# Peptides against a protein of PDB entry 4Z5W: the designs that were tried, part 34

Target 1, 305 residues: chain A of PDB entry 4Z5W
Amino acid sequence: IPDVFLELNKLWYFSAQSNLFNGEMPRSLSNSRSISLLSLRNNTLSGQIYLNCSAMTNLTSLDLASNSFSGSIPSNLPNCLRLKTINFAKIKFIAQIPESFKNFQSLTSLSFSNSSIQNISSALEILQHCQNLKTLVLTLNFQKEELPSVPSLQFKNLKVLIIASCQLRGTVPQWLSNSPSLQLLDLSWNQLSGTIPPWLGSLNSLFYLDLSNNTFIGEIPHSLTSLQSLVSKENAVEEPSPDFPFFKKKNTNAGGLQYNQPSSFPPMIDLSYNSLNGSIWPEFGDLRQLHVLNLKNNNLSGNIP

## One batch from the design tools (peptide; aimed at target 1 D186 G256)

Design b2_p17_4 (made by RFdiffusion4)
Pose (drawn by RFdiffusion4):
Structure b2_p17_4 (pose): chain A 291 residues (1-233, 242-249, 256-305), chain P 17 residues (1-17)
Amino acid sequence: IPDVFLELNKLWYFSAQSNLFNGEMPRSLSNSRSISLLSLRNNTLSGQIYLNCSAMTNLTSLDLASNSFSGSIPSNLPNCLRLKTINFAKIKFIAQIPESFKNFQSLTSLSFSNSSIQNISSALEILQHCQNLKTLVLTLNFQKEELPSVPSLQFKNLKVLIIASCQLRGTVPQWLSNSPSLQLLDLSWNQLSGTIPPWLGSLNSLFYLDLSNNTFIGEIPHSLTSLQSLVSKPDFPFFKKGLQYNQPSSFPPMIDLSYNSLNGSIWPEFGDLRQLHVLNLKNNNLSGNIP
Amino acid sequence: SSAYITSANPDSVARSP
């Protein structure tokens, strides 16, 4: 990509995604005062990611995903004070999230999916301090690590939480109850154990719950039949393992408890869930009748 | 097995030359 971005001082939107571009991002792009939306995803771009946050005061959305970049996660990123959305997926950082991210108050959306992020314990202790974070994708990282149960963790305004296919040990942590506005929860494809917490039924905005492919035991909590959003009625897309979904509401309401060790019966009170589109209880130890 | 959500297409993405 040519280094001509000092000359293009009115450029607020630049999208070069899904091309064959290689090499580093030109430094002038890293200094662009006018750039707001930048999407370079799905190229062969490489090198240490550098962004001058004193210079890029209009940067609001950054998508460098699925590229050949290496090095660390830039620690100066919280200083890009208008930056609201970062898609850093499929960049092999082989690194932890910098502590400075606890100061990233403009951040509302973050994806480190399949990015070789280590130490979920430190990553979550940091990111809980980003007060405006509404969506977090940590899928395909933290391999075989433990999902922290530390009760001090609070993600208050969190709407979407996805940490799948990390083979995470531990249980569904109670501190998730500190995210009362949670819409979409995906903990699938992990090594999670224990029982399914009844408090999940207390999440009034939750419409999509994917607990599939875990080691969960015990009963289906009765509270799931009283889930409010299941009983009664921005750009950074998601892919489901790939089918594209543009926003969290693009996912039909779902309960997927499949591929666990769950026991007991199916509650008749599930009939109360009139807005439920998908109920997947396959590959469990469930017994009794079908209500 | 059931499915999981990611923010990137897990498959090869068609690209322009």

Design b2_p17_4_s1 (made by RFdiffusion4, then SolubleMPNN; from b2_p17_4, 7 letters changed)
Fold by OpenDDE base, seed 4:
Structure b2_p17_4_s1 (fold): chain B 305 residues (1-305), chain A 17 residues (1-17)
Amino acid sequence: as target 1 above (305 residues)
Amino acid sequence: SSSYITSVDPNEVERKP
């Protein structure tokens, strides 16, 4: 990428995704005063990520995902006072979340999906201080770690939590009950155990629940039949979606399904591939907004209602 | 087949330098 961004003093949006750019990010780009949205996703960019936050005063969105960047996560990003959205997926940092992220008050959406992030306990302890954090994607990290169940963890404004395919141990953490605005939860493809907690049914905004491919036991909580978002069409407040799309892997070798907004996901309960027992509650019939109920590959018995 | 959510296409062809 040429080092010409100093001359581009009116450049507000720079999108160069899915090209073959290599080398480092040009210094003039890292010092751009005009850029609000920067996406360099899916290139071959390398070196350390550095942004001059004192210069980049208009930066609101940063997508550097799927690049060959190395080194530490930039600890100075909280100094980018307007930076809301960060996509650092598929960057192999082999690092922990910087302690400085406790001060990241502008942060609304963060993804480190498949970025070799370590220490989930530290990551969640740090990120709980981000008062405006609504979307958190941590899929394919923290391999074989334990999902912390510390009740003091509080994500008050969290709407989307995705921590899938981490081989995480532990139980569904009770601190999630402190997130009453939670709309989408994906904890699939872990080694989570115990029972599915009844308090999940108290999350009135929860329309998408994926607990599939774990080691959950016991009965399906009856409280899941009373999820208000699935009973009634309450207008889910269209809050500003993350500037990065979501992707769900299809069963086929075809490309992932792209979802531009969390609201684009079908209302779903997926409890498949566990060791759940007991009956299917007839009251699942009350979930008039439910599009997908996946209970396959469990130990369920009785009549199908 | 692994069906989980990410912020990038899980089937995106890795671009090697």
Scores: peptide ipSAE 0.441, ipTM 0.853, DockQ to the pose 0.535
OpenDDE base, seeds 1, 2, 3, 5: peptide ipSAE 0.425, 0.452, 0.434, 0.413; ipTM 0.846, 0.863, 0.845, 0.848; seed 2 fails the geometry check

Design b2_p17_4_s2 (made by RFdiffusion4, then SolubleMPNN; from b2_p17_4, 10 letters changed)
Fold by OpenDDE base, seed 1:
Formats: sequence, C-alpha cells, structure tokens
Structure b2_p17_4_s2 (fold): chain B 305 residues (1-305), chain A 17 residues (1-17)
Amino acid sequence: as target 1 above (305 residues)
Amino acid sequence: MPSFITSVDPNPVPRKP
C-alpha cells in the first residue's frame, strides 16, 4: 500500500479488503486523522501493527483480520478514544490480551477469532472492564485451557459471546448469569463438562444457544423451554451490530455462510454431541420462534413429544 | 466438520492468481 494518506485528508472510509496487498501498513495510514473506518481484511500485510492513536482521532472501526501481521497486540489501542470495533481474527499474535485493555471504554465489539491468543483467565479478567463491550469473539484460541468460572466476572452489556473450538475445559461459567442482555452464546466444540445450568433459561434475550460438541451430562434444563425470546417476538431489539460479519460453516464443500448481524442467525438451541440424558421436554413446543432444535448424538430417551 | 461461529470466512475465496 503506498504511503499517500497524507494527501487524502478527507478520507473517512478506506476499504481495501480481499486484495493482494503485502508489506507493512504505510506510516501515513497509521497517522491518518480523517479515517473513521479502516478495513484491510484478507490481505498479506506484515510487520507489527502500529496505530498512532493520538493522530487517528476519528478511528471508529478497525478490521485487519486475515493478515500476516506479527508481534504483540498493540497495547496503545485504548488510546484511540473513538475506536469501537476491532477485528483481529486470523492474525497470529501468540500473545495475551494487553492489560491496557482494562481502560478500553470505547470498545463495543472485539474479535480475536483464530489469533493464537493465550490465557483466557487474564483475557476475561481484562475485558470485563470494557463497560461498552457487547460482542466478544474468541473462537479458536486458548487451546486446552480452563474456562474460568469465577463468579466475580461481569460482562453487563454483553450480547454476543463466542468462544468456540478452544478445547476449553470447565463448566458453563456462572458469571454469564450476570449478562442479562446476552442474545447469542456459542461455546461449541470445547471440552466443557458438568450439567447445563438452569439459569441459562433466565436469559430472556437469548435466542441462539450453541453448546454442541462438549461433554455435558444430565438432563436438558426445563428452563430452556421458557426462553422468552423464543416464546414471543416482542424482544427482538435490533441493536447496532459489529462492523465485522460473522461466519458459520454448515457444509464441508461450501464457504462459510456470512451473517452481517447477530439477528441474521436463525433462533437456535444446539445441544448436539453431548452426553445428555432424560427426555425431550414437551414444552419445547412453546418456543414458537425457535427455528432449529438440535439434540442429536446424546443419550436422550423416551418419546419425542 | 466443525460448525461454529467466527468473524472470518473459514474458506476464504481463493485469490485469483
């Protein structure tokens, strides 16, 4: 990318995604006062990520996902006082989340999906201080770590939590009960154990639950038949979505399905590939908004209601 | 194949050579 962004003093939106750009980010770009939205996703950019937050005073969204950046996560990003959305997915950091992110009050949406992030305990302990954090994607990190169950963790404004395919051990964490606005939870493809907690059914905004491919035991909590968002249409508050899309792979041979907003996901309960026992509750019939109920590959018995 | 949510396409379109 040429070092010409000084001349582009009115450039508010720069999207150069899915090109063949290589080398480092140009210094003029890292110092742009005008840029609000920066997307360089799916390139071959390299070097260390550096942003001059004192210069980049208009930066609100940063998508650097799927690049060849190296080094540490930029600890100065919290100094970008308007920065709301960060997509650092598929950047091989091999790092912990910086302690400075405790001060990241502008942060609303963060993805480190497949970024070799380490120490989930530290990551969650840091990120709980982000008071405006609504979307957190940590898929394909923290390999074989333990998901912390510390009840003191609080994500008050969390709407979307995705920590899939981490081989995480532990249980469904009690601290999620402190996130009453949670709409989408994906903890699939882990090694989570214990029972599915009944308090999940108290999350009145939860319309998408994926606990599939874990080691959960016991009965399906009857409280899941009372998920208010799946009973009635009234609570579909379309909140501002992250400036980055979500992807879910359905078929082996197809690309990932793109979902521009969390609300674009079909209302779903997926508990498949566990060791759940007991019956299917007839009261799942009350979930009039439910599109997908996946209970396959469990130890369930009795009649299908 | 694992079906979970990410913020990146798991099968990025092959860049045209």
Scores: peptide ipSAE 0.416, ipTM 0.822, DockQ to the pose 0.677
OpenDDE base, seeds 2, 3, 4, 5: peptide ipSAE 0.386, 0.396, 0.412, 0.390; ipTM 0.801, 0.814, 0.824, 0.820

Design b2_p17_4_s3 (made by RFdiffusion4, then SolubleMPNN; from b2_p17_4, 8 letters changed)
Fold by OpenDDE base, seed 2:
Structure b2_p17_4_s3 (fold): chain B 305 residues (1-305), chain A 17 residues (1-17)
Amino acid sequence: as target 1 above (305 residues)
Amino acid sequence: MSSFLTSVNPDEVERTP
């Protein structure tokens, strides 16, 4: 990418995604005062990620996903006072979340999906201080770590939590009950154990639940039949979606489904590939907004209602 | 098969440098 962004003093949006750009990010781009949205996703960019946050006063969205960047996560990003959305997915950092992210008050959406992030306990302890954090994607990190269950963890404004395919141990964490605005939860493809907690059915905005491919035991909580978002069409407040799309990775060679907004997900309960027992509750029939109920590959018994 | 969510297209061919 040419180092010409000093001349582009009115450049507000720059997208160069899905090209063959290599080398480092241009220094003039890292110092752009005008740029609000920057996407360089799916290139071969390398070197360290550096942004001059004191210069980049208009930066609101950053997508650097699927690049060959190296080094540490930029600890100065919280100084980008308008930066809301960060997609750092598929960048091999081999790092922990910087402690400075405790101060990241502008942050609304963060993805580190498949970014070799380590220490989930530290990551969640840091990120809970991001008061505006609504979307958190941590899929394909923290391999074989334990999902912290510390009840003091608080993500009050969290709407989307995705921590899939981490081989995480532990249970469904009680601290998620402190996230009453949670709409989407994906903890699939882990080694989570214990019972599915009944308080999960008290998350009235929860319309997408994926707990599939874990080691959950016991009965399906009857409280899941009372998920208010699945009983009635709540007016999904069109909250600003993250500036990055979501992708449903199927374990088959079938192409990933793209979802541009969390509201584009079909209302779903997926509890498949666990060790759940007992009956299917007839009251699942009350979930009139439910599009997908997946209970396959469990130890369920009785009648299908 | 169960599926999981990401923020990257899983079919994005890693552009090798």
Scores: peptide ipSAE 0.377, ipTM 0.831, DockQ to the pose 0.576
OpenDDE base, seeds 1, 3, 4, 5: peptide ipSAE 0.374, 0.375, 0.366, 0.373; ipTM 0.833, 0.833, 0.830, 0.839

Design b2_p17_4_s4 (made by RFdiffusion4, then SolubleMPNN; from b2_p17_4, 8 letters changed)
Fold by OpenDDE base, seed 2:
Structure b2_p17_4_s4 (fold): chain B 305 residues (1-305), chain A 17 residues (1-17)
Amino acid sequence: as target 1 above (305 residues)
Amino acid sequence: SSSFLTSVNPEEVERLP
């Protein structure tokens, strides 16, 4: 990418996604005062990620996903006072979340999906201080770590939590009960154990639940039949979606389904591939907004209602 | 098959340098 962005003093949006750009990010781009949205996703960019946050006063969205960047996560990003959305997916950092992210008050959406992030306990302890954090994607990190269950963790404004395919141990964490606005939860493809907690059915905005491919035992909580978002069409407040799309990875080589907004997900409960027992509650029939109920590969018994 | 969510297209080939 040419180092010409000093001349582009009115550049507000720059997308160079899915090209063959290599080398480092241009220094003039890292110092752009005008740029609000920057996407360099799916290139071969390398070197360290550096942004001059004191210069980049208009930066609101950053997508650097699927690049060959190296080094540490930029600890100065919280100084980008308007930066809301960060997609750092598929960048091999081999790092922990910087402690400075405790001060990241502008942050609304963060993805580190498949970024070799380590220490989930530290990551969640840091990120809970991000008061505006609504979307958190941490899929394919923290391999074989324990999902912290510390009740003091608070993500009050969290709407989307995705921590899939981490081989995480532990239970469904009680601190998620402190996230009453949670709409989407994906904890699939882990080694989570214990019972599915009944308080999960009290998350009235929860319309997408994926707990599939874990080691959960016991009965399906009857409270899941009372998920208000699945009983009635709540007017899903069109909250600003993350500036990055979501992708549903299928185990088949079939292309990932792209979802541009959390609201575009089909309302779903997936509890498949666990060790759940007991009956299917007839009251699942009350979930009139439910599009997908997946209970396959469990130890369920009785009648299908 | 159970699936999981990401923020990157799984088909985005790591364009190896």
Scores: peptide ipSAE 0.403, ipTM 0.826, DockQ to the pose 0.569
OpenDDE base, seeds 1, 3, 4, 5: peptide ipSAE 0.389, 0.391, 0.389, 0.402; ipTM 0.822, 0.820, 0.822, 0.825; seed 4 fails the geometry check

Design b2_p17_5 (made by RFdiffusion4)
Pose (drawn by RFdiffusion4):
Structure b2_p17_5 (pose): chain A 291 residues (1-233, 242-249, 256-305), chain P 17 residues (1-17)
Amino acid sequence: IPDVFLELNKLWYFSAQSNLFNGEMPRSLSNSRSISLLSLRNNTLSGQIYLNCSAMTNLTSLDLASNSFSGSIPSNLPNCLRLKTINFAKIKFIAQIPESFKNFQSLTSLSFSNSSIQNISSALEILQHCQNLKTLVLTLNFQKEELPSVPSLQFKNLKVLIIASCQLRGTVPQWLSNSPSLQLLDLSWNQLSGTIPPWLGSLNSLFYLDLSNNTFIGEIPHSLTSLQSLVSKPDFPFFKKGLQYNQPSSFPPMIDLSYNSLNGSIWPEFGDLRQLHVLNLKNNNLSGNIP
Amino acid sequence: SPSPSGYIVSYDPDFTV
């Protein structure tokens, strides 16, 4: 990509995604005062990611995903004070999230999916301090690590939480109850154990719950039949393992408890869930009748 | 046997870096 961005001082939108571009991002792009939306994803771009946050005061959305970049996660990123969305998926950082991210108050959406992020314990202790974070994707990282149960963790305004296919040990942590506005929860494809916490049924905005492919035991909590959003009625897309979904509401309401060790019966009170589109209880130890 | 349930990512998994 040519180094001509000093000359293009009115450029607020640049999208070069899904091309064959290689090499580093030009330094003038890293200094662009006018750039607001930048999408370079799905290229062969490489090198240490450098962004001058004193210079890029209009940067609001950054998508460098699925590229050949290496080095660390830039620690100065919280200083890009208008930056609201970062898609850093499929960049092999082989690194932890910098502590400075606890100061990233403009951040509302973050994806490190399949990016070789280590130490989920430290990553979550940091990111809980980003007060405006509404969506977090940590899928395909933290391999075989433990999902922290530390009760001090609070993600208050969190709407979407996705940490799948990390083979995470531990249980569904109670501190997730500190995210009362949670819409979409995906903990699938992990090594999670214990029972399914009844408090999940207390999440009034939750419409999508994917607990599939874990080691969960015990009963289906009765509270799931009283889930409010299941009983009664911005750009950074998601892919389901790939089928594209543009926003969290693009996912039909779902309960997927499949591929666990769950026991007991199916509650008749599930009939109360009139807005439920998908109920997947396959590959469990469930017994009794079908209500 | 049925296939296991899927999971959500934030990139095109068909894309090869």

Design b2_p17_5_s1 (made by RFdiffusion4, then SolubleMPNN; from b2_p17_5, 7 letters changed)
Fold by OpenDDE base, seed 2:
Structure b2_p17_5_s1 (fold): chain B 305 residues (1-305), chain A 17 residues (1-17)
Amino acid sequence: as target 1 above (305 residues)
Amino acid sequence: SSSPPGFLLSYDPNFVV
């Protein structure tokens, strides 16, 4: 990418995603006073990520996902006072979340999906201080760590939590009960154990639940049949989505499905590939908005309602 | 053998870096 952004003093939006750009990010781009949205996703950019937050006073969205960047997570990003959305997916950092992210009050959406992030306990302890955090994606990190169930953890404004495919141990964390606005939860492809907690059914905005491919035992909580977002449409608050898309990775060589907004996900309960027992509750029939109920590969018995 | 369903990402899994 040429180093010409000093002359582009009115540039508000720069998207160069899905190209063949290589080398480092231009210094003039890292010092742009005008830029609000920067997307360089799906390129071969390399070197250290550096942003001059004192110059980049208009920066609101940063998508650098799927690049060959190296080195540390930029600890100065909280100084970008308007920065809301960060996508650092598929960048190999081999790092912990910087402690400076405790001060990241502008942050609304964060992704580190498949970024070699370590220490989930520290990551969640830091990120709980981000009072405006609504979307958190941490898939393919923290390999074989324990998912902390510390009741002091509070994500009050959290709407989307995705921590899939980490081989995480532990249980469904009780601190999620402090996130009453949660709409989407994906904890699939872990080694989570214990029972599915009944308080999940009290999350009135929860329309997408994926707990598939874990080691959960016991009965399906009857409270899941009373998920208000799946009973009626009346409470579908369209919230501002993150500036980055989501992808459902299929296990078959069939391409991933792209979802531009969390609201575009089909309403789903996926509890498949666990060790759940007991009956399928007939009251799942009350979930008139439910598109997908996946209970396969469990130890369920009795009648199919 | 039936494979478990897929999981959610915030990057295109088909894009090779």
Scores: peptide ipSAE 0.475, ipTM 0.892, DockQ to the pose 0.885
OpenDDE base, seeds 1, 3, 4, 5: peptide ipSAE 0.446, 0.471, 0.464, 0.465; ipTM 0.888, 0.888, 0.887, 0.889

Design b2_p17_5_s2 (made by RFdiffusion4, then SolubleMPNN; from b2_p17_5, 5 letters changed)
Fold by OpenDDE base, seed 1:
Structure b2_p17_5_s2 (fold): chain B 305 residues (1-305), chain A 17 residues (1-17)
Amino acid sequence: as target 1 above (305 residues)
Amino acid sequence: SPAPPGYLLSYDPDFVV
């Protein structure tokens, strides 16, 4: 990318996604006072990520996903006082989340999907201080770590939590009960054990639950038949989506499904590929908004209601 | 056995860097 952004003093939106751009980010871009939305997703950009937050006073959204950037996570990003959305998916950092992110009050949406992030305990301890954090995507990190169950963890405004394919051990963490606005939970493709906790059914905004491909045991909590968002339409709070799309990875050679916003996901309960036993509750019939109920590959018995 | 269902990402899994 050429170093010409000094002349572009009115540039508010720069999208150069899905190109073949290589090399480093231009210094003029990293110092742009005008840019609000920056997307360089799906390129071959390299080098250290550096943003001059004192200059980039209008920066609200940053998407650098699927690039060849290296080095540390920029610890100065919390100084970008308007920065709400960060997508650093598929950037190989091999790092922990910086302690400075405790001060990241502008942050609303964060993704580190497949970014070689380490120490989930530290990551969650840091990110709980981000009071405006609504979307957190940490898929394909923390390999074989333990998902912390520390009850003191609190994500009050969390709406979307995705921590899939980490081979995480532990149980469904009790601290998620402190996230009453949770709409989407994906903890699939881990090594989570124990029972599915009944308090999940108290998350009245939860319309998408994926606990598939874990080691959960016991019965399906009857409280899941009372998920209010799946009983009635009235609670579909369309909140501002993150400025980055989601993708559902398919296990088939068919491409990933793109979802531009969490509200575009079909209402779903996926508990498949566990060791759940007991019956299917007939009261799943009360979930009038449910599009997908996936209970396959469990130890369930009795009649299908 | 059929493969487990897919999981959610914030990047295109088909895009090769």
Scores: peptide ipSAE 0.464, ipTM 0.889, DockQ to the pose 0.894
OpenDDE base, seeds 2, 3, 4, 5: peptide ipSAE 0.023, 0.028, 0.460, 0.460; ipTM 0.636, 0.609, 0.882, 0.891

Design b2_p17_5_s3 (made by RFdiffusion4, then SolubleMPNN; from b2_p17_5, 6 letters changed)
Fold by OpenDDE base, seed 1:
Structure b2_p17_5_s3 (fold): chain B 305 residues (1-305), chain A 17 residues (1-17)
Amino acid sequence: as target 1 above (305 residues)
Amino acid sequence: SDAPPGFIVSYDPNFVV
C-alpha cells in the first residue's frame, strides 16, 4: 500500500479488503487523523501492527483479519479513545492480551479468532474491565487451557460470546450467568465437562446456543425449553452489529457460510456430540422460534416427542 | 454427515494467506 494517506486528509472510510497487498502498513495510514473505518482484511500485509492513537483520533473500526502481521498485540490501542471494533482474526500473534486492555472503555467488539492467543484466564480477567464489550470472539486460541470458572468475572453487557475449538477443559462457567443480555453463545469443539447448567435457560435473550462436540453429561436441563427468545418474537432487539462478518466453519472442505450480523444466525440449540442422557423434553415444542435443534450423537433415550 | 457440526469464526475460512 503506498504511503499517500497524508494527502487524503478527508478520508473517513478506507476498505482494501480481499486484495493482494503486501509489505507493511504505510506510516501515513497509521497517523491518519481523518480515518474512522479501516479494513485491510484478506491481504498479505506484514510487519508489526502500529497505530499512532494520538493522531488517529477518529478511528472507530479496525479490521486487519487474515494478514501476515507479526509481533505483539499493540498495547497502545486503548489510547484510541473512539475505537469500538477490532478484528484481529487469523493474525499469528503468539501472545497474551495486553494488560492495558483493562482501560479499553470504547471497545464494543473484539475478535482474536485463530490468532494464537494464550492465557484465557488473563484474557477474561482483563477484558471484563471493558464495560462496553458486547461481542467477544476467541475461537481457535488457548489450546487445551482451562476455561476459568471464577465467579468474580463479570461481562454485564456481553451479547455474543464465541470461544469455540480451543480444546478447553472445565465446565460451563457460572460467571456467564452475570451476562443477562447474552444472545449468542458458542462453546463448541472444546473438552468442557460436567452438566449443562439450568441457569442457561434464564438467559431470556439467548437465541443461539452451541455446546456441540464437548464432554457434557447428565440430562438436558428442562429450563432450555423456556428460553424466552425462542418462545416469542418480541425480544429480538436488533442491536448494532460488529463491523466484521462471522463465518460458520464447516468440517467439510465446503466453504464457510458468511453471516453479516449475529441476528442472521438461525435460532439454534446444538447439544450434539456430547454424552447427554435422559429424554428429549416434549416442551421443546414450545420453542416456536427455534429453527435448529441438534441433539445428535448423545446417549439420549426414550421416545422422540 | 457423521462429522461434528462446524463452529463460528470472524475470518473468511476460504481465504488463504
Scores: peptide ipSAE 0.555, ipTM 0.906, DockQ to the pose 0.861
OpenDDE base, seeds 2, 3, 4, 5: peptide ipSAE 0.529, 0.545, 0.532, 0.516; ipTM 0.904, 0.906, 0.901, 0.901

Design b2_p17_5_s4 (made by RFdiffusion4, then SolubleMPNN; from b2_p17_5, 6 letters changed)
Fold by OpenDDE base, seed 2:
Structure b2_p17_5_s4 (fold): chain B 305 residues (1-305), chain A 17 residues (1-17)
Amino acid sequence: as target 1 above (305 residues)
Amino acid sequence: SPPPPGFLLSYDPDFKV
């Protein structure tokens, strides 16, 4: 990418995603006062990520996902006072979340999916201070760590939580009950154990639940049949979607399904590939908005309602 | 057995860096 952004003093939007750009991010781009949205996703960019937050006063969205960046997570990002969305997916940092992210009050959406992030306890302890955090994607990190179940953890505004394929141990964390606006939960492809907690059914906005491919035991909590978002068409408040798409990884050689917004996900309960027992509750029939109920590969018994 | 279900990402899994 040429170092010409000093001349582009009115540039508000720069998208150069899905190209063959290599080398470092231009210094003039890292100092742009005009840029609000920067997307360089799906390139071969390298070097360290540096942003001059004192200059980049209009920066609201940053997508650097799927690049060959190296080095540390930029600890100065909280100084970008308007920065809302960050996608650092598939950048191999081999790092912990910086302590400075406690001060990241502008942050609404964060992804570190497959970024070699370590120490989930520290990450969650830091990120709980992000009062505006609505979307958190941490898939393919924290390998074999324990998912902390510290009741003091509070993500009050959290709407989307994705921590899949981490081989995480532990239980469904009680602190998620402090996230009453949670719409999407993916904890699939972990080593989570215990029972599925009944309080999940009290998350009235929860329309997408993936607990598949874990080690959950016991009965399906009957409270899941009363998930209000799945009973009635709540007007999905058009909340500001993260400026990055989601992808459902398929285990087949078939390409990932792209979802541009969390609202584009089919309403789903996936509890498949666990050790759940007991019956399928007939009251799952009350979930008129449910598109996918996946209970396969469990120890369920009785009649199919 | 059918393959386990997929999980969610915030990057294109088919894009090779």
Scores: peptide ipSAE 0.458, ipTM 0.889, DockQ to the pose 0.904
OpenDDE base, seeds 1, 3, 4, 5: peptide ipSAE 0.456, 0.453, 0.424, 0.453; ipTM 0.887, 0.886, 0.870, 0.887

Design b2_p17_6 (made by RFdiffusion4)
Pose (drawn by RFdiffusion4):
Formats: sequence, C-alpha cells, structure tokens
Structure b2_p17_6 (pose): chain A 291 residues (1-233, 242-249, 256-305), chain P 17 residues (1-17)
Amino acid sequence: IPDVFLELNKLWYFSAQSNLFNGEMPRSLSNSRSISLLSLRNNTLSGQIYLNCSAMTNLTSLDLASNSFSGSIPSNLPNCLRLKTINFAKIKFIAQIPESFKNFQSLTSLSFSNSSIQNISSALEILQHCQNLKTLVLTLNFQKEELPSVPSLQFKNLKVLIIASCQLRGTVPQWLSNSPSLQLLDLSWNQLSGTIPPWLGSLNSLFYLDLSNNTFIGEIPHSLTSLQSLVSKPDFPFFKKGLQYNQPSSFPPMIDLSYNSLNGSIWPEFGDLRQLHVLNLKNNNLSGNIP
Amino acid sequence: SVNTASYITTDDPTPPG
C-alpha cells in the first residue's frame, strides 16, 4: 500500500480488505489525521502493528484482522481516543493483552478471535475496566487454560460475550451475573464442568445461549424456561462455525445445551418460551417424557 | 460421527485475493 496518505488529507474511509496486499502498513497511514474507518483485513500485511494515536484522532474503527502481522499488541491503542471497534482476529500475537487496555474507555467492540492470546486470567481482569465494552470475542485463544472464577470481575455493559473453542477448564463463573444486559453468550467447545447455574435464567435480555460441547453435568436449570427475552418480544460481523451474521440480532434466539452430560427431564415450562427459534438438547443424558 | 456443535468467530473464510 503506497505511502501517500499525507497527501490524501480528506480521506476518512479506506477499505482495501480481501486483496493480496503485503508488507507493512505505510507510516503515513499510521499518521493520518483524517482516517475514520480503516479496513485492511484479509491481506498478507506484516510486521509490528504501529499506530500513532496522537496523530490519528479521527480513527473510529480498525480492522486489521486475518493478516500476517506479528509482534505485540500495540499498547498505545487506548490513546486513539475515538477508536470504538477493533477487529484483531487471526493475527498471531503469541502474547497477552497489555495492561493499558484497562484505560481504553472509547472501546465498545473487541475481537481477538484465533489470535494466540495467552492468560485469560489477566486478559479479563484488564478488560473489565473498559466501561463501554459491549461486545467481546476471545474465541480460539487461551488453549486449555482455566476460566477464572475470581468474583471481582465485572463487565457491566456487556451485551455479547464469545469465548469458544478455547478448551477452557472450570465452571460457568458467577461473576458473569454482573453483566445483566447480556444478549449473546457463547462458551461452546470448551472443557467446562459443574452444573449449569440457575442465575442464567435471570438475564432478561439474553436471547442466545450456546453452552454446547462442554463437560456440564446435573440438571437443566428451571429458570431457563422463564428467560424473559425468550418468553416475550454499527459494523463488525460474526461468522458461525463460515456463515456471516451482521450483528448479534442476526442470530435467531437459541438454547444449545448439546454435547454435555446433562440429566433429568425436559421441563413443561419450556412451552412458555414463545420466542425461542432453536432448542438443541442433543447428546445428553436426559430422561423422562417429552412434555 | 461428526460433531455438529457450533461456535461464533470473527474469522472470515474469505481468502486473500
């Protein structure tokens, strides 16, 4: 990508995604005062990611995903004070999230999916301090680590939480109850154990729950039949493993408890869930009748 | 048997080019 971005001082939108571009991002692009939307995803771009946050005061959305970059996660990113969305998926950082991210107050959407992020314990203790974070994708990282149960964790405004296919040990942590506005929860494809917490049924905005492919035991909590959003009625897309979904509401309401060790019966009160599109209880130890 | 459980990611299947 040519180094001409000092000359293009009115450029607020640049999208070069899904091409064959390689090499580093030109330094002038890293200094662009006018750039707001930048999408370079799905190229062969490489090197240490450098962004000058004193210079890029208009930067609001950054998508460098699925590229050949290496090095660390830039620690100066919280200083890009208008930056609201970062898609860093499929960049092999082989690194932890910098502590400075606790100060990233403009951040509303973050994806480190499949990015070789280590230490979910430290990553979540940091990111809980980003007060405006509404969506977090940590899928395919933290391999075989433990999902922290530390009760001090609070993600207050969190709408979407996805940490799948990490083979995480531990249970569904209770601190997730500190995210009362949670819409979409995906903990699937992990090693999670214990029982399914009844407080999940207390999440009034939750419409999509994927607990599939875990080691969960015990009963289906009765509270799931009283889930409010299941009973009654911005750009950074998601892929389901790939089928694209543009926003969290693109996912039809779902309960997927499949591929677990769950026991007991199916509650008749599930009939109360009139907005439920998908109910997947396959590959469990469930017994009794079908209500 | 094929495991048909699914998960959400932001990994775009579109290859470069």

